# Peptides against a protein of PDB entry 7AE7, part 205

Target 1, 321 residues: chain A of PDB entry 7AE7
Amino acid sequence: KVYKDLREFLEVLEQEGQLIRVKEEVNPEPDIAAAGRAAANLGKNQPAVFFEKIKGYKYSVVTNVHGSWQNHALMLGLDKNTSTKDQFYELNRRWDKFPVPPNVVKREAAPCKENVIDKDINLFEILPLYRINEQDGGFYISKASVVTADPEYPDDFNKLNVGTYRIQVKDRDRVGIQALAMHDIAVQLEKAEAENKPLPIAITIGNNPLVTFMASTPVGYNQNEYEFVGALQDGVPMDIVKSDLYDHLYVPAGSEVVLEGHIIPRVRTVEGPFGEFPGSYSGARLQCEVKIDRITHRTNPIFENLYLGIPWTEIDYLMAL

## One batch from the design tools (peptide; made by RFdiffusion4, then SolubleMPNN)

Design b2_p23_4_s4 (from b2_p23_4, 14 letters changed)
Fold by OpenDDE base, seed 4:
Structure b2_p23_4_s4 (fold): chain B 321 residues (1-321), chain A 23 residues (1-23)
Amino acid sequence: as target 1 above (321 residues)
Amino acid sequence: MKKILEEMERELRERQAAQEAAF
């Protein structure tokens, strides 16, 4: 099976017994993080946890979407009981299909374009933000697929980068982003900052699970993650759409939320601490700052966020493949 | 904290088992 979006995947997870739906109102803290920790403790069949109602927020949260080998099998469109060995075999077999170019859909055909916010931007109105770990220095968006391009080669689709980065919410319309020197985004940012120019960015949340997987998987600087998504879909192209602000940025057509903006050149602000692993906090550091200039979102957007609990966590599965 | 986690774990386990029994 191939998934167009997060919703089609969540439907399959629910049908397969790999998603728990929490229908009662929960507190964003501590309940979401507590439920994630509890889900990680369930043993081999760690489900996704979907919270329909978050106190003080309008929209839903889903966590632990990639939180088990069963969920990974289903992500690949395999039987949930497919062995880890057979999942790796199938992953490798499909990897050799690269490149599978994505389909560029019209704006009107892209679910991520159903709603637009271009003024009075407030991330807290769109995302049910919470502390993932009790000691986190703020709210994190930990499972976003971040789209950037080479500012010297903006029309080179092979240099379009889709990556996962630690993102701290700083204000209503600002986020801190951790761009490490080993990441393709850091190369692109260095080029923009050399000219004192903003780097265009699209932060995409709640994607096709293979987009999230590929955004977390290192690829070559001249390799497009969307072309690997098509390969991992066994040769079925994924659907992308042009961003609203930038002609050279493309986002998954099915994204729940797209934050369009720019990295402010030569600005660094305090970010962290964040609990990257249970009992391990990366200290506060100076990180890049993104201004959010436009939001597009699906009606009733689902905030997909990473669960960080005791191992095996969702990140352990994302890093194990 | 520990009690809340144990209660939540039990609740999630019960929900998962109920869902698996419904399909």
Scores: peptide ipSAE 0.145, ipTM 0.759, DockQ to the pose 0.018
Fold by OpenDDE base, seed 1:
Structure b2_p23_4_s4 (fold): chain B 321 residues (1-321), chain A 23 residues (1-23)
Amino acid sequence: as target 1 above (321 residues)
Amino acid sequence: MKKILEEMERELRERQAAQEAAF
């Protein structure tokens, strides 16, 4: 099975008994994080948790989408009881199919383009933002696939980077992003900042689960994560679409939300703290700042966010393969 | 799954009741 979007995957998770739907209105804090912890306490068969109603917000949240080996097996379109060994074997077999070029779809065919916000941008109207951990210094977008390109080679599709970064919401139209020196985005940002130019960015939320997986998987600077998604789909291309602001940035056609904007050159603002692991907060740091200039989103967008709780978080599963 | 939902719904209700009782 191949998934076009997050919704097709959530449907399979629900059918397989790997998704819990919370229908009661919850408080964004502490209920989302608490319910995620309760789901994590279920042991090895941790389901995704889908919150239909969040007090003060219009849209839904899903957490723990990658939070079990069963969910990883289903992501690969395997039986949910497929062993970790057999999952790893199948991943390696499919990895050797790289490159599988994506399909570029028309704007009108891309679900992520159903709605547009180009004025009076307010992230809180689109994303049910909450503190993941009680001591977090703000609201985090922790499971976004962030699209950037090489500003010296914007037309080189092999240098298009899709990565996962810690993103703190700073204002209605601003986010801080953690670009570490080991990340491809940091190389691209350095080139833009050398010229005192903005770095174009698209922050994509609620993707095909293999996009989220590849965005968390380090690849070569001259390798495109979308071409690996096609490989991991056993040779089925994924669908991408041009961003609205930038001809050289491509986003997953099925994204729930796309935040298009730019990294402000040579600006650093305080970001953090964030609870990356239980009892471990990364301190506040100076990080780059993104201005959001445009939002595109699906109707009734689902905010996919990372569950951080007891050991064996979604990160542990995403990094263990 | 039903038991987990029931337990989560119970914990959520118990926390709401504890928050309402603290005000």
Scores: peptide ipSAE 0.000, ipTM 0.367, DockQ to the pose 0.028
Fold by OpenDDE base, seed 2:
Formats: sequence, C-alpha cells, structure tokens
Structure b2_p23_4_s4 (fold): chain B 321 residues (1-321), chain A 23 residues (1-23)
Amino acid sequence: as target 1 above (321 residues)
Amino acid sequence: MKKILEEMERELRERQAAQEAAF
C-alpha cells in the first residue's frame, strides 16, 4: 500500500486499530498531551490519537502517528504485525531503489492548494496550537517538513532540502526556527545571510508519513528527500507541487498546511525553552526568525504534531529506522 | 480527563478483540 497523504494513512491506521478517535471536545491544555500520554501507556500497540474537537479552535489535531512499530509497518505498507527485523530488511531493500523522481502535479490537482490566505495571516486560526510540555516557552510545531533550496543553485533539485526542525510560534505570522550548523538548512542560510538576502522557505504540516520519516532522516546535501520517498514507496513516485511564492521550492501535493515565507537575514530572537524529553529542557537560545507571507491549506486541515510525553516517544521511533 | 482515558482504553481493547476474532 502507498499513501498519497496523511488522510489515507490515518484511514488505514483506523481500520487496523492503530488510531483512537476522540469525539468529545477537549481543552488544548492539558488534555491533548495527557491523552497522548495515556495512549502511550496502553502498551506496545501505541495508536495515533485524533482529536476531532478542540475548545477555541476550528480544526483537528492528530498525535503519535509514528508512535509504534505497528504504525511503522503500516507506513511501509506492510502488515502491522511485521517484525522489526523484516521492516529493516524491507527498508534496506527499498533504499537501493534511490533515486525515484517525484511527479510534479499541477496546482489545481494539489489538495494543499484548496484554500489560500495571503493577508491578515494568523497561525492560531489555522493550527490548533497548544503547549506540548508544561514548561515550554510557547507553542511548537514539531513535526513539520521544512523545504529550502541552495540560494546559489536554486534550480538544482538535488540540493532541495526537506528537513525537520524545531519551530516555535512567535507571533500570528512569525515563527522561530532552529537551524543548527550541522543541518543542510544552515549551509543554505549562511549563503543567503552573506548577501543579506532572505532565505525562501516552505514549512509543510500533515504530510504523507514517509515524507515526515525522510525529513527526519539525514541524507547527503546533494540528495533529494523526495527521491528517497519514492524509493521507500517501492518505486512509486510521490506527488509534489510548486510553491505559490517560489518557482524553485516544491512541497508535498497532499500537505494539510503549507506556510510559505522567508527567513529574515541576520535577525536572531529568543526561542525556547522546549522540553525535548520529560524533565529535559533545552535552554533559551537566539534562533532564526521566519516571516510567513502566504498559507495554503486543505479544507478542514489536520494539525499533525509530535508526541513527546514518555520514553519511546514518537521521535525515538522516527530515529530508530 | 479520567473518563476520556477510560473510553480510549475501552475502544482500544474492543478493537484489538475484534481483530483477534477476525483471524
């Protein structure tokens, strides 16, 4: 089985008993994080948790999408009871199919383009933002696939980077992003800042689960994560679409939300603290700031966010493969 | 909170039992 988007994957998770649907209205805090902790406590078969109704928000949240070996088997389109050994065998077998170039779809065929916001941008109207950990310094977007290009080689598709970064919401149309020197985005940002130019960025939320997996997997600077997604789909290309603001940035066609904007050159603002693990907070740091200039989104967008509540967090599963 | 957790545990057990009965 191959998935076009998050929704097709959530449908399979629900059919396979790997998704719990919370139909009652919940408070963003503490109910989302507490329900995620409870789902993680249900044992080895940790389900995704889908919150249909969130007090004060219009849209839904899903958490713990990658939070079990069963969910990883299903992500690979295998039987949910496929052993970890057989999942690794299949992953390695598919990895050798790289590169599998993506299909570029037309704008009118891309679900992420169903709605546009280009003025009076307010992230709180589109994303049901909540504090993940009690001591977090704000709201985080922790499961985004962030798209950037080399500003010296913008048309080199092999240098198009899709990565996962810590993103703090700073204002209605501002986010802080953690671009560490070890990340490909930091190389691209350094080139832009040397010329005092903005770095174009697309922050994509609620993707095909293999896009999220590859965005969390280190690859070479001259390797495109979308070509690995096609390999991991057993040679079936994924669908991408051109961004609205930038001819050289491509986003997953099925993304729930796309935040298009730019990293402001030579600006650094306070970000954090963030609880990466229970009882372990990274201190406040000076981080890059992104201006959001345009949003595209699916009708009734699902906010996919990372669950960080207990040992064997969703990140441990994303990093274990 | 406690009620939501009890409902989630119940739904998960019911789904697991239904899957075990289908094999």
Scores: peptide ipSAE 0.017, ipTM 0.498, DockQ to the pose 0.015
Fold by OpenDDE base, seed 5:
Structure b2_p23_4_s4 (fold): chain B 321 residues (1-321), chain A 23 residues (1-23)
Amino acid sequence: as target 1 above (321 residues)
Amino acid sequence: MKKILEEMERELRERQAAQEAAF
């Protein structure tokens, strides 16, 4: 099976008994993290956890979407009981189908374009933000697929990067982003900052599970993650749509939320601390700052966020391949 | 699944009741 969006995947997880739906109103803290720990205590068959109602927020949260080998098999459209060995064999077989170019859909055909916010931007009205770990220095968006391009070659689709980065919410319309020197985004940012120009960015939340997987998988600088998603879909192209602000940025057509904006050139602000691993906090550092200029979102958007708890964490399954 | 949902729902209710009793 191939999934167009997060919603089609969550439906399959629920049908397969790999999703828990919490229908009662929860407090953002500590209940989301506590329910995630309760799900982690279920052993090897860790389900996704879907929170329908969150006190003080309008929209839902889902966590632990990639948090088991069963969920990983279902992501590949395999039987949930497919062995880890057979999942790796099938992944490698499909990897050799690269490149599979995406379909560019029209704006009116893209679910991520159902609603637009271009004034009075407030991230807290769209995302049910919470501290993932008790000692976190703020609210994090930890499972976004971040789209950037080469500012010297904006029309080179092979240099379009889709990556996962640590993102702290700084204000209603500002986020800090951790762009490490080893990441493709840091190469693109260096080129923009050399000219004292903003770097265009689209931060996408709640995607097709293979987009989130590929955004967390290192590829070459001249390789497009969307063309690997098509390969991992066994040769079925994924659907992308042009961003609203930038002609050279393309986002998944089915994204729950798209934050469009720019990295402010030569500005660095305090970001962190964040609990990347149980009992390990990365200290506060000076990191890049993104201004959000436009939001597009699906009606009743689902905030997909990373579950960080007792090992095995969701990140261990995303990086184990 | 169903037992786990029931346990999570129970734990969430117990926490809500403890918060409402503290206010």
Scores: peptide ipSAE 0.013, ipTM 0.369, DockQ to the pose 0.027

Design b2_p23_5_s1 (from b2_p23_5, 12 letters changed)
Fold by OpenDDE base, seed 2:
Structure b2_p23_5_s1 (fold): chain B 321 residues (1-321), chain A 23 residues (1-23)
Amino acid sequence: as target 1 above (321 residues)
Amino acid sequence: MEYKEVEERNKELNAKYPGSETI
């Protein structure tokens, strides 16, 4: 089985008994994090948790999508009871199919383009934002696939980077992003900042689960994560679409939300603290700041965010193989 | 990566988090 988007994967998770649907209205805090912890305590079959109604918000949240070996097997389109060993061997077998180039679809065919916001941007109207951990310094977008390009080689598709970074919401149209020197985004940002230019960025939320997996997996600077997604789909290309603001940035066609904007050159603002692991907080630091200039989103967008409560976290499963 | 390295990392994670699932 191959998934075009998050929704097709959530449907399979629900069919396989790997998704809990919470139909009752919940408070963003503490109920989302509490329900995630409760789901993690269900033992070996840790389901995704889908919150249909969140007080004060219009849209839904899903957490713990990658939060079990069963969900990981289903992501690979395997039987949910496939052993970790067999998942490992199948992943390696598919990895050898790299590169599998993506399909570039037309704007009209891309679900992420169903709605546009280009003025009076307010992230709180689109994303049901909540504090993941009790001591977090703000609201985090922790499961986004962030798209950037090399500003010296913007048309080199092999240098298109899709990565996962810690993103704090700073204002209605501002986010802080942690671009560490070891990440490909930091190399690209350094080039832009050397010329005092903005770095174009697309922050994509609620993706095909293999896009999220590859965005969390280090690859070579001259390797495109979308070509690995096609490999991990056993040779079936994924669908991408051109961003609205930038001809050189491509986003997953099925993304629930796409935040298009730019990293402001040579600006650093306080970000954090954030509880990356239970009881472990990274302190406040000066981080990059992104201006959001445009949002595209699916009708009734689902906010996918990480479960970070009790180990194993989704990060632990995403990095386990 | 050998599967043995995956098993070793998972044992280290389980040792760090005693309430985590044994693979």
Scores: peptide ipSAE 0.195, ipTM 0.756, DockQ to the pose 0.016
Fold by OpenDDE base, seed 4:
Structure b2_p23_5_s1 (fold): chain B 321 residues (1-321), chain A 23 residues (1-23)
Amino acid sequence: as target 1 above (321 residues)
Amino acid sequence: MEYKEVEERNKELNAKYPGSETI
């Protein structure tokens, strides 16, 4: 099975008994994090948790999408009871199919383009934002696939980077991003900042589960994560579309929300703390700031966010193979 | 990567996080 988007994956998770649907209205805090922790305590088959109604918000949240070996097997289109060993060998077999170039679809064929917001941007109207951990210094977008390019080689598709970075919401139209020196985005940002230029960015939320997996997997600077997604789809290309603001940035066609904007050059603002592990917070640091200039989104967008409750956390499964 | 390296890493994670399910 290949998934075009998050919704097709959530449908399969629900059919396989790997998704809990919470239909009653919940408070953003503490109920989302508490219900995620409760679901993680259900034993071997940790399900995704889908919150249909969140007090004060219009849209839904899903968490723990990658939060089990069963969900990981289903992501690969395998039987949910496929052993970790068999998942590993199948992942490696498919990895050898790299590169599988993506299909570039037209704007009108991309579900992420159903709605546009280009003025009066307010992230709180689109995303049901909450503190993942009680002591978090703010609201985090912790499971986004962030698209950037090399500013010296913007048309080199092999240098197009899709990565997962810690993103703190700073204002209605601003986010902090943690670009560490080991990340390809930091190399690209250094080049942009050397010329005092903005770095174009697309922050994509609620993707095909293999996009999220590959965005969390380190690859070479001259390797495109979308070409690995096609490999992991057993040779089926994924669908991408041009960003609205930038001809050289491509986003997953099925993204629930796309935040298009730029990293402000030579600006650093306080970001954190964030509970990267239960009882362990990373300190506050000066991090980059992104201005959001345009949003595209699906109708009734689903906010996919990371579960960081009790170990194993969702990030442990994303990095396990 | 060999599967043994995955098994070792998973053992290290399970040791770091007591009460997590052993795979």
Scores: peptide ipSAE 0.045, ipTM 0.654, DockQ to the pose 0.016; fails the geometry check
Fold by OpenDDE base, seed 5:
Structure b2_p23_5_s1 (fold): chain B 321 residues (1-321), chain A 23 residues (1-23)
Amino acid sequence: as target 1 above (321 residues)
Amino acid sequence: MEYKEVEERNKELNAKYPGSETI
């Protein structure tokens, strides 16, 4: 099976008994993290946890989407009981199909374009933000697929980068992003900052689970993550759409939320701390700042965020094969 | 990567985090 979006995957998880739906109103803190830990304690059947109602917010949260071998098998469109060994061999078999170019769909056909916010931007109105860990210095978007391009070669689709980065919410329309020298985004940012220009960015939330998987998987600088998604879909292209602000940026057509904006050149602000792993906090540091200039989103957008409670975390499963 | 390396890494992770027996 191939998934167009997060919603099709969540439907399959629910059908397969790999999703818990919390229908009662919860507090953002500590209830989301506590329920995630309780679900992780179920052992081999670690389900996704879907929170329908969050106090003080309009929209829903889902966590632990990649949080088990069963969910990983289902992501590949395999039987949920497929062994880790068979998943590994199938993943490698599909990897050799690279590149599988994506389909560029029209704006009118892209679910991520159902709603637009281009003024009075407030991230708290769209995303049910919470602290993932009790000691976090703020609210994090931890499972976004971030799209950037090479500013020297903006039309080179092979240099389009889709990566996962630590993102702290700083204000209604600002986020801090951790762009380390080992990340492809840092190469692109260096080129933009050399000319004192903004780097265009699209932060995409709530994607096809293979997009999130590939955004978390290191690839070569001249390899496009969307072309690997098509390979991992056994040769079925994924659907992408042009961003609203930038001709050279493409986002997943099915994204729940797309934050379009720019990295402010030569600006660094305090970001952190964040509990990246149980018992490990990355300290506060000066990091890049993104201005959000436009939001597009699906009607009733689902905020997908990372489970970081008791190991194994979703990161452990995303990097396991 | 060989599957054996994946198995070894997953065993090390399980040993580091007792009770994460989600194999």
Scores: peptide ipSAE 0.079, ipTM 0.695, DockQ to the pose 0.016
Fold by OpenDDE base, seed 3:
Structure b2_p23_5_s1 (fold): chain B 321 residues (1-321), chain A 23 residues (1-23)
Amino acid sequence: as target 1 above (321 residues)
Amino acid sequence: MEYKEVEERNKELNAKYPGSETI
C-alpha cells in the first residue's frame, strides 16, 4: 500500500489497532506527554496517539506515528507483524529502485494549499504548541521535514535537501533551527551567509510517513529525498508542489502545514535547553533563526510531533534500520 | 549495511536501555 499523506496513514494505523484516539479535551501540558508515556508503556506494540481536542487550541495533535515496528511495517505497506529482518530486506530491495522522480502537481491540486496566511503570522493559531519535556526551554517542532536548496545551484533538483532538524518556537513568526555542520542544510547556509543573503526555507509538518522517514535518513548531497520516497513506495512517485514564495523549493503536496520563510543571515540567538533523550538535556546554544513569512495549511491541520519519552523513542525507530 | 550489523547495534541499544527490547 502507498500513502498520499499523513491522513491516509493514520486511517490505516487506526484500522490496524495501532492508533489511540483521545476524544476528550486535554491540557497541552502535561497531558500530551503523559498520554504518550502511557501509550509507550503498553508494551512492544506502541500505538500512535491522536488528540482531537486541546485546551486553548483549535487543531489536533498526533504523536508516536513511527513509534513501533508495527507502525514501521505499515509505513512500508507491509503486514504489521512483518519481522524487522523482513522489513530490512524489503527496504533495501526498494532502495535499489532509486531514483524514482516525483510528480510535480499544480497548486490547485495540492491539499497543503487549501488555506493561506500571508500577514499577521502567529504559529500558536495553527500549531497546538506544548513543551514535550517539563524542563524544555520552550516549544519544539520536532518532526518537521525541512526543505532547502543550494543557493549556488537553486535549479539543481538533486541538491534539494529534505531534512529533520530541531526547531524551537521563538516568537509568533520566528523559530530557532539547529543546523549542525554535518547536515546538508549547513552547507547551503554557509553559501548563503558567505554572501550575507537569507537562505529560503520551507518547514513542512504532517507528511506522508515515508517523507518523514527519508528526512531523518542521511543521503548524499546530490541525492533528492523525494526520489528515495518514490523508491520506497516500490516505484510509485510521490506528489510534490512548488512553494508559494520560492520557485526552486518543492514541498510534499499533502503536508498538513507548510511554514515558508528564510534563515536570517549571520544571526545567532539562544536556543534550548531541550530534552533530546530521557534524562539528557542539550544545553542552551547559539543557533540560527528563521523568519516565517507565509503559512499554507490543510483545513483542520494535524500537528504531527515527535514522542520523546522512555526509549525506544520514535527517533530510535526512524534510525533503527 | 548487513542486517547482522543492524541487529548488533540494536542489541547494544537495548542493553543500554533495559526493558526497551523492541527486537
Scores: peptide ipSAE 0.045, ipTM 0.654, DockQ to the pose 0.015

